# Peptides against a protein of PDB entry 1MQS, part 134

Target 1, 223 residues: chain A of PDB entry 1MQS
Amino acid sequence: ILKMLFLNKDLNNNDNITTITDDIFNQQEIIWKVLILDIKSTATISSVLRVNDLLKAGITVHSLIKQDRSPLPDVPAIYFVSPTKENIDIIVNDLKSDKYSEFYINFTSSLPRNLLEDLAQQVSITGKSDKIKQVYDQYLDFIVTEPELFSLEISNAYLTLNDPKTTEEEITGLCANIADGLFNTVLTINSIPIIRAAKGGPAEIIAEKLGTKLRDFVINTNS

## One batch from the design tools (peptide; made by RFdiffusion4, then SolubleMPNN)

Design b2_p22_8_s4 (from b2_p22_8, 11 letters changed)
Fold by OpenDDE base, seed 3:
Structure b2_p22_8_s4 (fold): chain B 223 residues (1-223), chain A 22 residues (1-22)
Amino acid sequence: as target 1 above (223 residues)
Amino acid sequence: VTIYHKVYSFDKNGNIIEKYEK
């Protein structure tokens, strides 16, 4: 989340910024930007960051994606929203209207391929693809030692995870179930995967849970 | 556990460029 707020530019790629320290804010040039959220991401941000942290990160204005927002054509925007058709359409409309100078899009969960293609198509039509600087999604990938690759296809479950109506408890529960399923898969394959997950969402939760399960298993089997 | 982000960008023709970033 912090990396997102700093447009992923100034943070050394090697720094697992998991801890909010004052040092993180002091080491970077403050770029003023707008933060666009939805209901779900608002809850996420509120759980991780203090109000003052947003200001320290250079967030001058934050708004809900569905709210009417004033154009700030000289200001870059960070979107942190659910991967839905509705949100994509709004982002594209904002792009068409030159609402912001640059668009940094962070989806709270994995973006389905069809929606990614839709976004790409719409952006292409606008002729303003250069304004879309980055698109991030939450993607959980499990790399099993060759030749076996296991990719968790983002099912409708991830759409549900990104539904603003979904509670944190439901998200946690679903992530636990997914982690259990993946753990079982790993055991079946009998290979320890390299776990890759996006930070700040369900993917991280799943990765953490899976990692814990694997560590516990290894400890128990070697004893 | 290494956590990566999947990052997308669009070229001038609307093609999707994908990469992984930490």
Scores: peptide ipSAE 0.323, ipTM 0.852, DockQ to the pose 0.467; fails the geometry check
Fold by OpenDDE base, seed 1:
Structure b2_p22_8_s4 (fold): chain B 223 residues (1-223), chain A 22 residues (1-22)
Amino acid sequence: as target 1 above (223 residues)
Amino acid sequence: VTIYHKVYSFDKNGNIIEKYEK
């Protein structure tokens, strides 16, 4: 997230967010930017960053992508939004209208190939592809609620897992979704986790699935 | 483990340029 706010420049990850923002603020000329969010990413940003952090990162204004936004043709924009057709269309419309000087697009999760191609096609038609500086895929399927606690925001997970009426198939599906979310979290944090799970329950299933995903990822990356 | 992220850009013709960043 911090890298995104600084246009994906390499940052020293060993410091807390405040220290990083302070160091950058003091060492580099601040580039003022607009941050465009959706409802989901707003929750994510709010859970991880303070208002002061945004200011130190050079965010002058932040707004929702669906809101009417005033043109700032001389200001670069950072989009941090879900990879949806709707958001892509809005971004393209913003591009067509020259709403901002530069476009840094960060999707909160992986952009499907079909949507990428759609984006590319629409951008091509505008003739303003040069204004799109980068499209970056994030893997944020979690919200940090506490320093050591995060939520995947999966609706009724506890109820589903503990309801006797829930089928094995439903449990398996939910566990897979949870494992996917955790996997994305690991990728976002960029650290290999030590997995601890209670034995004999859904937690173990999730842990196994996550472990497999991580192993496969490591193997594929080293391969 | 190095985690790579996909970064996309578009050329003047709208072609997709794919890069991986650490």
Scores: peptide ipSAE 0.264, ipTM 0.833, DockQ to the pose 0.610
Fold by OpenDDE base, seed 2:
Structure b2_p22_8_s4 (fold): chain B 223 residues (1-223), chain A 22 residues (1-22)
Amino acid sequence: as target 1 above (223 residues)
Amino acid sequence: VTIYHKVYSFDKNGNIIEKYEK
């Protein structure tokens, strides 16, 4: 997250957040930026960073992507939002309107290829591809509650999975989402877990999906 | 295991340039 706030520059992550922000603040000229969030990423940011951290990172204003935002054509913007068609369309509209000087786009999770292609196509049409400096896939599909406890904050996940009225398709979809979130969490922590799950239920399905995702990722990255 | 982040950029023609960063 801090890396993102500093335009994905390399940071010394050996220190705590406060020390890192202080060091950067003292060593580098502050680039003032706008931070655009969605509901999910707002929760993520709030769980990890304090208001002072944002200020030290040069965040002058932060707002929700769906909110009406005033144009700041001379200010670079950091988007930290979910990889959805809706958010992509909003970003492209912001680009078309020259709402900001530069666009640093960080998706909270992996961007599907179809959405990436859609983004590319729309950006091409605008003729302003140069304003999009970077697009990053982040792996922060979780909320930090404690140093060793994470929540995906999927609304009513437990209730949905245990509701007899829930369809198989809904369960499958939810399990996939949970597995994606856990996968992203693992990557963020940068530690391969031992997966343990109860047998005979959704947890097992999720565990299998997660295991597959991790295996595929390792194979792809080591190739 | 090395963890990489996907990084994308677009050229003037809208072509996708893909990179990986640690």
Scores: peptide ipSAE 0.283, ipTM 0.844, DockQ to the pose 0.600
Fold by OpenDDE base, seed 5:
Structure b2_p22_8_s4 (fold): chain B 223 residues (1-223), chain A 22 residues (1-22)
Amino acid sequence: as target 1 above (223 residues)
Amino acid sequence: VTIYHKVYSFDKNGNIIEKYEK
């Protein structure tokens, strides 16, 4: 997250957030920028960062992507939002209107290829591709509530999985979403977990899916 | 294990440029 706030420059992650922000604030000129969030990313930011951290990172203002925002054509913008068609369209509209000087787009999870292509096509039409400095995939499909405790914020997951009226397709879809969220969490914390799950239920399905994702990722990364 | 993130940019013709960053 801090890396994102500093336009995805390499940071020394060995220090706590306060130490990092203090060091940067004291050693480097602060670039003031606007932070654009959605509901999900707002919760994420709030759980990890303090208000003072945002200020030290040079965030002068933050707002929701769906809110009306004043143009700041001389100010760079950091988007930290879900990879959805709706958000992409809003970003493109902001680009068309020259709402900001530069666009640093950070999606909270991996951007599907179809959406990437859509974004590329729309950006091409605007003729302002140079203003988009980067599109960065984050892996923050979770909310931190306490140290060593997090939530994927999937509504009524327990109820859905235990409702006898729930279809197999719905269960499969939900398990896939949970596995994706856990996968993103693992990547975010940069550690390979020991997966433990009860046998004979959705937890096992999720564990298997997650295990497969992790194995595939490790193999692809090490190759 | 080094974890890489996908980073994209667009050229003047709208072509996708893909990079990987830590």
Scores: peptide ipSAE 0.289, ipTM 0.847, DockQ to the pose 0.617

## One batch from the design tools (peptide; made by RFdiffusion4, then SolubleMPNN)

Design b2_p23_1_s1 (from b2_p23_1, 12 letters changed)
Fold by OpenDDE base, seed 3:
Formats: sequence, structure tokens, C-alpha cells
Structure b2_p23_1_s1 (fold): chain B 223 residues (1-223), chain A 23 residues (1-23)
Amino acid sequence: as target 1 above (223 residues)
Amino acid sequence: LNLYDLAILKSSKEFNEILEKYK
């Protein structure tokens, strides 16, 4: 993912995300870019990277592909979206409208040959093929499932957490609410769970908050 | 380049090849 955000340049893969972003930020001039996502890819990005990581990677703005986006004709764009006809058409329309200076297209999974041909044909017709710098398949379309699932019934939680327009403050607030809900659940089931969460996303924030709440509760109950 | 990098680059190469056919 980080490699993609740095326009698929070679990165030292032996370092953690923080070290990589810090090193690049300190050693190289940051190229500011726009990141265009869909709902699915937003979930993927959010599971691995924090908002601050995106900033350190030079992402100045991130938006959903289906949303109306302001033109930034002097800014390169990174698309990381599902390989669908709909997304292809939107990308081509963005190209036609000169919405960005350069287009780095990354699909979450393999783009079928027929869709690749369709994309190429449409791009050719626009006469702006020179703006398409990359067309890559990233193969980052996977979901981790859990054997047991319950709902806190928090309205629009998924949408809020996965909307690029959501502020970090809003995410933090929602994570706090979720942690509160989980805490209540733990008390209800009368068992202390092992908390595991992906690093760098809302899940980690929730896990940390929940852990703190549980520790505080145990301390207070044992005094 | 490792196999993964080669796989990623494949689509880009194919895309460019197709574009050249329309020029």
C-alpha cells in the first residue's frame, strides 16, 4: 500500500510503516497527490494506515470515486478502486475533464482483459493517454472474517469510518463510542476477552480505548 | 524485480500495448 502511495517506487520493505514514512518524509521531497478510493478500498486502506500516515505519504486530499470532486489539474491522482466498468467510466470522465495532472490507476484486484481493453479504448479516444502514467493490479482485495459476530447497532458506523471525508476527530469520537459499547458487552457477558486489532486504523484506537476501560474497571473492582 | 512486482507491472505493459494499437 505504501509503495502505491509513493507511485510504486522502490521502498525498503524491511522497515515498519512508521519508519518508512518518516525516512521518506525526511529524506525526499514530498510529492503531493490526491487519493481516490471506493468504499471497499477505503476499508482496506483504513485497516492498515492511519490518517497521519496518508499525510506523510503526500496525500493531500482523499475522496470517494463516486463523489463529486473538485478539479485539481496541477495535482497527480492515485486511484485505488475496484476493477469495475463503473469505475473505469468515472476515471475516463475524470480524464476527459482534466480533473488531475496525472493518473496513477491501481485496481484492488486483477482487471479482466475485456475491461482493460475497454479502458484503453476509451482513453485512446480522449487523446489524453499521456496523462495515464500507470495501470496496476495491486491484489489487495481480501477480508478477514471472524467466527462470531455481533452488532452494536451504531448508525452509519461503517460509512463514517470508511468515508474519506470523515475527519480524524469524528473517527476518534466514534471509536470512543464503539469502545464504550464493547465495554458494556464485556460486562454483560461477564468475561474478559483477548483484544486483537489491526494496527494503524480505527480498530487499534478502539482496542486501546477498550483496554484502558477494562484495566481501569478491574483496578477499581479489586480496591 | 521479484515475482510480485512483475505481476503488478503486467497490466501496465498490456495497457500500453493496447493503446499503441489504436494510435
Scores: peptide ipSAE 0.314, ipTM 0.849, DockQ to the pose 0.250
Fold by OpenDDE base, seed 4:
Structure b2_p23_1_s1 (fold): chain B 223 residues (1-223), chain A 23 residues (1-23)
Amino acid sequence: as target 1 above (223 residues)
Amino acid sequence: LNLYDLAILKSSKEFNEILEKYK
């Protein structure tokens, strides 16, 4: 998250959040930025950072993407939002209107290829592609509740998975969502975990899906 | 580059590739 707030520059990861922010703040090299969030990403950011942390990272204003935001044409913007068509359209509209000087786009999870193409196409049409400085998938679609503990914040997941009235399709869908969330968390940890799951239930399905995603990713990344 | 860094850069790379096709 901090890396994103510093425009994905390489930060020394060995330091505590406070140390990093303090060091940068003291160096007076802070670039003031606007942070654009959605409801989900707001929760994610809030789980990890305090308002003072944002300020120290150079975030002078933070707003929801769906809110009517005043133009700040001389200020760079960091978008940290869900990978949705709606958000893409809003970003493109903001680009068209020259709402900000630069656009650093970060999606909370992987943007599907079709949406990426849509974004690229729309940006191309605007003729303002030079203002798009970054398009990153941050894989931060989770909530950090405690150190070394996170939550996917999927409502009623346990109940749904254990309700005998739940259809197989619903279970499969939910398991896929859970696996996606876990995939994001694994990537942020920078370590491939040993996956253990109980056999014969949703946990196994999730584990298999997650394993497949991880394997595919590793293969694709090494290629 | 760790896996995470590669992951976050993937979309950027693809985005730029697509943009180049429209230029």
Scores: peptide ipSAE 0.333, ipTM 0.871, DockQ to the pose 0.683
Fold by OpenDDE base, seed 1:
Structure b2_p23_1_s1 (fold): chain B 223 residues (1-223), chain A 23 residues (1-23)
Amino acid sequence: as target 1 above (223 residues)
Amino acid sequence: LNLYDLAILKSSKEFNEILEKYK
Protein backbone atom coordinates (compact mmCIF):
# COMPACT_ATOMS: atom_id res chain seq x y z
CA ILE B 1 0.00 0.00 0.00
CA LEU B 2 2.72 2.45 0.89
CA LYS B 3 4.51 1.64 -2.29
CA MET B 4 1.38 2.47 -4.20
CA LEU B 5 1.03 5.76 -2.40
CA PHE B 6 4.54 6.62 -3.44
CA LEU B 7 3.73 5.87 -7.05
CA ASN B 8 4.98 2.31 -6.79
CA LYS B 9 8.55 3.26 -6.11
CA ASP B 10 10.73 0.83 -4.31
CA LEU B 11 10.58 1.34 -0.60
CA ASN B 12 12.71 -0.15 2.07
CA ASN B 13 10.17 -2.25 3.89
CA ASN B 14 12.32 -2.94 6.88
CA ASP B 15 10.92 0.00 8.75
CA ASN B 16 7.52 0.73 10.12
CA ILE B 17 5.10 2.89 8.21
CA THR B 18 5.94 6.00 10.16
CA THR B 19 9.64 5.65 9.63
CA ILE B 20 9.22 5.05 5.94
CA THR B 21 6.98 8.03 5.46
CA ASP B 22 9.21 10.23 7.54
CA ASP B 23 12.30 9.20 5.70
CA ILE B 24 10.78 9.82 2.34
CA PHE B 25 9.35 13.08 3.46
CA ASN B 26 12.73 14.21 4.63
CA GLN B 27 14.64 13.01 1.64
CA GLN B 28 12.39 14.07 -1.16
CA GLU B 29 9.98 16.80 -1.85
CA ILE B 30 6.52 15.56 -1.18
CA ILE B 31 4.37 15.17 -4.21
CA TRP B 32 0.85 15.94 -3.22
CA LYS B 33 -1.65 13.55 -4.68
CA VAL B 34 -5.32 12.76 -4.64
CA LEU B 35 -6.33 9.29 -3.60
CA ILE B 36 -9.43 7.89 -5.22
CA LEU B 37 -11.01 4.91 -3.53
CA ASP B 38 -14.15 2.85 -3.58
CA ILE B 39 -15.97 1.37 -0.64
CA LYS B 40 -14.00 -1.83 -0.65
CA SER B 41 -10.59 -0.27 -1.05
CA THR B 42 -11.42 2.27 1.61
CA ALA B 43 -11.81 -0.54 4.05
CA THR B 44 -8.51 -2.01 2.94
CA ILE B 45 -6.65 1.25 3.34
CA SER B 46 -8.27 2.01 6.66
CA SER B 47 -7.28 -1.35 8.02
CA VAL B 48 -3.62 -0.64 7.48
CA LEU B 49 -3.09 3.09 7.46
CA ARG B 50 -4.13 5.99 9.57
CA VAL B 51 -5.13 9.36 8.25
CA ASN B 52 -1.82 10.74 9.31
CA ASP B 53 -0.06 8.07 7.31
CA LEU B 54 -1.89 9.17 4.21
CA LEU B 55 -0.92 12.73 4.81
CA LYS B 56 2.70 11.80 5.26
CA ALA B 57 2.53 9.89 2.04
CA GLY B 58 1.48 13.05 0.28
CA ILE B 59 -2.20 12.35 0.05
CA THR B 60 -3.80 15.73 0.33
CA VAL B 61 -7.31 14.50 -0.18
CA HIS B 62 -9.04 11.21 -0.61
CA SER B 63 -12.44 10.64 -2.12
CA LEU B 64 -14.74 7.93 -3.27
CA ILE B 65 -14.70 7.26 -6.96
CA LYS B 66 -18.46 7.57 -7.22
CA GLN B 67 -18.55 10.88 -5.43
CA ASP B 68 -18.62 14.14 -7.24
CA ARG B 69 -15.07 15.34 -7.21
CA SER B 70 -13.78 18.74 -8.10
CA PRO B 71 -11.26 18.99 -10.87
CA LEU B 72 -7.67 19.31 -9.77
CA PRO B 73 -5.93 19.48 -13.11
CA ASP B 74 -2.54 20.18 -11.61
CA VAL B 75 -2.64 17.37 -9.10
CA PRO B 76 -1.79 13.75 -9.81
CA ALA B 77 -4.30 11.13 -8.80
CA ILE B 78 -3.86 7.67 -7.44
CA TYR B 79 -6.75 5.38 -8.09
CA PHE B 80 -7.03 2.36 -5.87
CA VAL B 81 -10.28 0.72 -6.80
CA SER B 82 -11.93 -2.57 -7.59
CA PRO B 83 -11.43 -3.93 -11.09
CA THR B 84 -14.89 -3.27 -12.43
CA LYS B 85 -16.31 -1.90 -15.63
CA GLU B 86 -18.00 0.83 -13.68
CA ASN B 87 -14.76 2.04 -12.17
CA ILE B 88 -13.03 1.89 -15.52
CA ASP B 89 -15.70 4.05 -17.07
CA ILE B 90 -15.42 6.58 -14.28
CA ILE B 91 -11.65 6.72 -14.62
CA VAL B 92 -11.96 7.25 -18.33
CA ASN B 93 -14.50 9.98 -17.78
CA ASP B 94 -12.15 11.63 -15.33
CA LEU B 95 -9.44 11.40 -17.94
CA LYS B 96 -11.66 12.93 -20.59
CA SER B 97 -12.50 15.80 -18.33
CA ASP B 98 -8.87 16.39 -17.40
CA LYS B 99 -9.83 16.03 -13.80
CA TYR B 100 -6.24 15.40 -12.72
CA SER B 101 -2.78 15.95 -14.13
CA GLU B 102 -1.68 12.35 -14.03
CA PHE B 103 -3.41 9.06 -13.44
CA TYR B 104 -1.88 6.26 -11.44
CA ILE B 105 -4.35 3.45 -11.67
CA ASN B 106 -4.19 0.62 -9.18
CA PHE B 107 -6.72 -2.14 -9.03
CA THR B 108 -7.33 -3.99 -5.81
CA SER B 109 -7.10 -7.30 -7.63
CA SER B 110 -6.28 -8.57 -11.06
CA LEU B 111 -8.06 -6.81 -13.86
CA PRO B 112 -9.49 -9.33 -16.29
CA ARG B 113 -8.10 -9.23 -19.79
CA ASN B 114 -11.36 -8.08 -21.30
CA LEU B 115 -11.56 -5.14 -18.94
CA LEU B 116 -7.94 -4.30 -19.51
CA GLU B 117 -8.62 -4.19 -23.21
CA ASP B 118 -11.66 -2.06 -22.61
CA LEU B 119 -9.66 0.37 -20.52
CA ALA B 120 -6.91 0.56 -23.08
CA GLN B 121 -9.34 1.09 -25.91
CA GLN B 122 -11.21 3.84 -24.14
CA VAL B 123 -8.01 5.55 -23.10
CA SER B 124 -6.76 5.38 -26.63
CA ILE B 125 -9.90 7.00 -27.95
CA THR B 126 -9.47 9.93 -25.58
CA GLY B 127 -6.09 10.76 -27.03
CA LYS B 128 -4.85 11.34 -23.51
CA SER B 129 -2.99 8.13 -22.91
CA ASP B 130 0.07 10.10 -21.90
CA LYS B 131 -1.67 11.02 -18.68
CA ILE B 132 -2.00 7.40 -17.70
CA LYS B 133 1.24 6.80 -15.90
CA GLN B 134 0.55 3.45 -14.35
CA VAL B 135 -1.92 0.61 -14.54
CA TYR B 136 -1.23 -1.89 -11.83
CA ASP B 137 -2.93 -4.79 -10.16
CA GLN B 138 -2.09 -4.41 -6.52
CA TYR B 139 -3.64 -7.64 -5.28
CA LEU B 140 -4.83 -6.00 -2.09
CA ASP B 141 -8.29 -7.43 -1.88
CA PHE B 142 -8.28 -8.20 1.82
CA ILE B 143 -8.63 -6.56 5.19
CA VAL B 144 -6.00 -6.60 7.86
CA THR B 145 -7.79 -7.13 11.12
CA GLU B 146 -4.85 -7.82 13.38
CA PRO B 147 -1.16 -8.26 13.03
CA GLU B 148 -0.60 -11.42 11.06
CA LEU B 149 -4.32 -11.82 10.55
CA PHE B 150 -6.38 -10.90 7.56
CA SER B 151 -9.90 -11.31 6.33
CA LEU B 152 -11.24 -11.72 2.84
CA GLU B 153 -14.50 -10.19 3.99
CA ILE B 154 -16.64 -12.80 2.37
CA SER B 155 -19.99 -12.71 4.04
CA ASN B 156 -21.24 -15.89 5.63
CA ALA B 157 -18.56 -18.03 4.12
CA TYR B 158 -18.54 -20.45 6.99
CA LEU B 159 -22.28 -20.73 7.07
CA THR B 160 -22.52 -21.23 3.37
CA LEU B 161 -19.90 -23.92 3.31
CA ASN B 162 -21.49 -25.78 6.16
CA ASP B 163 -25.11 -25.40 5.17
CA PRO B 164 -26.42 -28.67 3.85
CA LYS B 165 -28.71 -26.77 1.55
CA THR B 166 -25.84 -25.20 -0.27
CA THR B 167 -25.37 -26.62 -3.72
CA GLU B 168 -22.13 -28.02 -5.01
CA GLU B 169 -21.96 -25.23 -7.52
CA GLU B 170 -22.29 -22.65 -4.83
CA ILE B 171 -19.59 -24.29 -2.79
CA THR B 172 -17.30 -24.49 -5.76
CA GLY B 173 -17.88 -20.88 -6.58
CA LEU B 174 -17.25 -19.76 -3.06
CA CYS B 175 -14.12 -21.85 -2.82
CA ALA B 176 -12.86 -20.26 -5.99
CA ASN B 177 -13.47 -16.81 -4.58
CA ILE B 178 -11.68 -17.69 -1.39
CA ALA B 179 -8.77 -19.11 -3.31
CA ASP B 180 -8.55 -15.93 -5.35
CA GLY B 181 -8.47 -13.87 -2.23
CA LEU B 182 -5.82 -16.00 -0.67
CA PHE B 183 -3.81 -15.83 -3.83
CA ASN B 184 -3.84 -12.07 -3.66
CA THR B 185 -2.71 -12.22 -0.07
CA VAL B 186 0.12 -14.58 -0.87
CA LEU B 187 1.38 -12.29 -3.58
CA THR B 188 1.20 -9.35 -1.24
CA ILE B 189 3.27 -11.01 1.45
CA ASN B 190 5.74 -12.11 -1.21
CA SER B 191 6.15 -15.58 0.19
CA ILE B 192 5.05 -18.97 -0.98
CA PRO B 193 3.19 -20.56 1.86
CA ILE B 194 2.91 -24.11 2.94
CA ILE B 195 -0.73 -24.84 2.46
CA ARG B 196 -2.41 -27.00 5.03
CA ALA B 197 -6.03 -27.96 4.88
CA ALA B 198 -8.31 -30.48 6.41
CA LYS B 199 -9.09 -33.32 4.10
CA GLY B 200 -12.50 -34.09 2.74
CA GLY B 201 -14.02 -30.65 2.89
CA PRO B 202 -14.12 -27.21 1.38
CA ALA B 203 -10.75 -26.42 2.86
CA GLU B 204 -9.17 -29.03 0.68
CA ILE B 205 -10.86 -27.65 -2.39
CA ILE B 206 -9.62 -24.20 -1.56
CA ALA B 207 -6.13 -25.47 -0.93
CA GLU B 208 -6.03 -27.25 -4.23
CA LYS B 209 -7.27 -24.25 -6.11
CA LEU B 210 -4.81 -21.99 -4.38
CA GLY B 211 -1.99 -24.40 -5.03
CA THR B 212 -2.82 -24.49 -8.69
CA LYS B 213 -2.94 -20.74 -8.93
CA LEU B 214 0.39 -20.39 -7.21
CA ARG B 215 2.03 -23.01 -9.35
CA ASP B 216 0.72 -21.45 -12.49
CA PHE B 217 1.90 -18.07 -11.39
CA VAL B 218 5.37 -19.28 -10.55
CA ILE B 219 5.67 -21.03 -13.86
CA ASN B 220 4.53 -18.00 -15.77
CA THR B 221 6.80 -15.68 -13.84
CA ASN B 222 9.86 -17.82 -14.36
CA SER B 223 9.24 -18.09 -18.00
CA LEU A 1 12.19 -8.40 -8.45
CA ASN A 2 9.90 -10.20 -6.10
CA LEU A 3 6.86 -12.07 -7.29
CA TYR A 4 4.58 -9.26 -6.30
CA ASP A 5 6.44 -6.68 -8.29
CA LEU A 6 6.53 -8.95 -11.27
CA ALA A 7 2.81 -9.41 -11.11
CA ILE A 8 2.25 -5.68 -11.00
CA LEU A 9 4.59 -5.06 -13.87
CA LYS A 10 2.95 -7.70 -15.96
CA SER A 11 -0.35 -5.88 -15.88
CA SER A 12 1.28 -2.63 -16.76
CA LYS A 13 3.13 -4.18 -19.62
CA GLU A 14 0.02 -5.78 -20.97
CA PHE A 15 -1.84 -2.53 -20.78
CA ASN A 16 0.83 -0.75 -22.74
CA GLU A 17 0.93 -3.47 -25.32
CA ILE A 18 -2.78 -3.28 -25.85
CA LEU A 19 -2.66 0.47 -25.94
CA GLU A 20 -0.08 0.37 -28.67
CA LYS A 21 -2.33 -1.79 -30.77
CA TYR A 22 -4.92 0.92 -30.81
CA LYS A 23 -2.49 3.61 -31.89
Scores: peptide ipSAE 0.328, ipTM 0.866, DockQ to the pose 0.692
Fold by OpenDDE base, seed 2:
Structure b2_p23_1_s1 (fold): chain B 223 residues (1-223), chain A 23 residues (1-23)
Amino acid sequence: as target 1 above (223 residues)
Amino acid sequence: LNLYDLAILKSSKEFNEILEKYK
């Protein structure tokens, strides 16, 4: 998260958040930025950072992507939002309106290829692609409550998976989402886990999906 | 490069490649 807030510059990760922010604050000129969030990413950031941390990172103002925001054409913006068509359209609209000087786009999880193409196409049409400085998947679609504990914060996941009225399609979709979330955590901790799951249920589905995703990622990154 | 950095680079590269197709 801190890396993102500093426009994905290299940071010394050996220190705690306070030390990192203090060091950067003291050593480098602060670039003031706007932070645009959605409900999910707000929760994510709030679980890790305090308001003071945001200020130290150069965040002058933070707002929700869906709310009306005042133009700040001379200020760079960091988007940290869910990978949805809606958010893409809003970002593109903000670009069209010259709402900010620069756009650093960060998605909380992997943006599907079709949406990535859509974003690229729309940005191209605007003629303002030069303002898009970054488009990254941050893989931070989870809540950190403590260093060794995280939550995907999927509403009623347990209930949904155990409700006999839930359709197979719904289960499959939910399992995919859970696997995506776990994938994000794996990348974040930079460690490939041994996956173990009970057989014959959603846990197995999740495990298989996660395993596939990890394998695909390794193959694609090593190509 | 760690897994996270690789993921970031991959996404960025893909976006730029797609963007170039429309330029």
Scores: peptide ipSAE 0.314, ipTM 0.858, DockQ to the pose 0.689

Design b2_p23_1_s2 (from b2_p23_1, 10 letters changed)
Fold by OpenDDE base, seed 2:
Structure b2_p23_1_s2 (fold): chain B 223 residues (1-223), chain A 23 residues (1-23)
Amino acid sequence: as target 1 above (223 residues)
Amino acid sequence: LNYYDLYILKSEKEFKEVLEKYK
């Protein structure tokens, strides 16, 4: 999620959210952006980030995709929404109306091929494809369709991650532990996984951390 | 590139490919 908020730039995911945001804030000029969400992604974002975290990430305004939004033609926009025909049509309409300067589109789950083609076709018709800077699937839906199930046996993980009173730091810490466990599992089975995680929740954090660990491992082993 | 990044970039790549077909 944080990576998405920073336009999918490389981030050090080994630190907590506060450290990451502080480091980026201190090292780079903040690009102010608008964040467009839907109901599902709002829940995801809210579960992981505080409003202050969004501000530190350069999010000036966040709105629902179905809400009437004022045009900000000089401001880049991050879309983090479900991969639906409705959302695609809205994004294209926003593009047609020059609602924002740039469009960074992130889907909460895998965009089906038919919808991807539809999006591309509609964008091409607008003649404004240059404004579409990114189209990413944020595989935060942990739908691991795996024939085998396993558990890390971390006590109270579900309760902790779903408790609204749990702090961001606690969530981040737990996610790091889970990611470590998964990393160890991956190494044990000697298979590189395709990581899919639900967007906007702890699963995304875990997925990002796991991905980083795997990348680092691959880089270090190939080097 | 980690598998996660590869997975994220898959849609990006596919989108660009399809977009080029319509250009």
Scores: peptide ipSAE 0.202, ipTM 0.717, DockQ to the pose 0.443; fails the geometry check
Fold by OpenDDE base, seed 1:
Structure b2_p23_1_s2 (fold): chain B 223 residues (1-223), chain A 23 residues (1-23)
Amino acid sequence: as target 1 above (223 residues)
Amino acid sequence: LNYYDLYILKSEKEFKEVLEKYK
């Protein structure tokens, strides 16, 4: 998240958030930015950062993407939003209206190919593609509830998995979604996890799926 | 580049490629 707030520049300091922000703030001229969020990403940011952290990162204003935002044509904007058609359309509209000077687009999860093409097409039509500085998948589609604990915020996951009326297909589908979320989390943490799961239940299915995803990723990345 | 960096750059590269296609 901090890397994103600093326009995805390399942060050499592995210290805590406060130390990192202080060091950057003291050593470099702060670039003031607008942070554009949606409801989900707001929760994500709030779970990890304090308001003071945002300020130290150069975030002068943060707003919801769906809100009627005042133009700040001389200020760069960081978008950290869900990869949805609606958000893409809003971003493109903001681009058309020259709402900000530069656009750093960070999606909370993987941008599907169809939406990526849609974004690219719309941006191309505007003739203002030069203002799009970044389009990244941040894979931060989770909530940190407490230290070393996070949630994927999947609605009714527990109920679905424990309801005897739930079909095997539904369980499998949900487990796949959970595994995807965990996979994104692992990538974000950039650490190889030790996976522990109870045997004979959904947890095992999730663990297996996650393991497969991680192995495939490592193999594909190293090849 | 760590695994995270490699993965987040995927969309960036793909976006640029597609964008060039439409230019």
Scores: peptide ipSAE 0.192, ipTM 0.737, DockQ to the pose 0.674
Fold by OpenDDE base, seed 3:
Structure b2_p23_1_s2 (fold): chain B 223 residues (1-223), chain A 23 residues (1-23)
Amino acid sequence: as target 1 above (223 residues)
Amino acid sequence: LNYYDLYILKSEKEFKEVLEKYK
């Protein structure tokens, strides 16, 4: 994910960016970019990155691909979205409208051959193929959740968690609300889950809060 | 190139090839 945010350039000699260190962000030249996500990729990004990580990576604005976005013709865009016909059509439309200066397209999973051909054909017709700088499959399918499990509300929550304008208090409050929701779900299922969360991001905060709630509940029920 | 990088680059190469076909 971090490599993608840095336009898939070789960040310092450590090919294996497995650990988010401050050294990764100490690049002399920050290229400011727009990050375009969908619901699935938003969840992925939010689970791994901290609020300030996007900013440190040069992401000025992040938006959902289906949202109305203002043109930024002088700003490069990173797309990190599911390989769907709908997303391809939107990307091509953005290309046609010169919405951004450059297009770095990253799919969350493998792009099927038929869709790849469709994308290439449409891009060719626009005559603006030079603006397409990258087309990568990231294979970052970390959240195997059915699309039905994600609502727009959840997407907004994840976006809020990663908005640099969001205050720490707001983040904490939102994480608490999410934890409450998860707690209620766990109670409904009547099973204590094993909580797994990525470290260093909102997911960890939520997991901690949820764990505390569950522990408190167990203590209170055994008492 | 680690194994992961090879997978990422697959679509890039294929896209370029197909794009050239339509030019």
Scores: peptide ipSAE 0.222, ipTM 0.752, DockQ to the pose 0.282
Fold by OpenDDE base, seed 4:
Structure b2_p23_1_s2 (fold): chain B 223 residues (1-223), chain A 23 residues (1-23)
Amino acid sequence: as target 1 above (223 residues)
Amino acid sequence: LNYYDLYILKSEKEFKEVLEKYK
């Protein structure tokens, strides 16, 4: 998250949030930025950072993407939002209106190919593609509740997985979603996990899917 | 580059590639 707030520049990861923000604050001229969030990403940010942390990171104001926001044409904007058609359209509209000087787009999860193409197409039509400085997947579609505990915030996941009326297809789909979320989390923390799961249930399915994703990723990145 | 960095750059690369097609 901090890396994103500093426009995805390399940060020394060995320090706590406070140390990082203090060091950057003291060593570099603060670039003031606007942070645009949605409901989901707001929860994510709030779970990890304090208001003062945002300020120290150069975030002068933060707002919801769906809110009516005042134009700040001389201020760069960081978008940290869900990869949805709605959000893409809003970003493009903001681009068209020259709402900000630069656009650093960060999606909370992987941007699907179709939406990526849509974004690119719309941006190209505006003729203002030069203002789009970044389009990153941050893979921060989770909530940190405790330093070593996080939640994917999937509504009724437990109930769905334990409801005998739930179809196999629904279970499989949900397990896939959970595995994706866990995968993103693992990548975010940049460590290889030891996976522990109860046998004979959805947890095992999730663990297997996660393991496969991790293995595939390692293979693909090392090729 | 760590695994995280490689992964977050995927969309960036793809976006640029697609954007170039529309230019």
Scores: peptide ipSAE 0.230, ipTM 0.768, DockQ to the pose 0.665

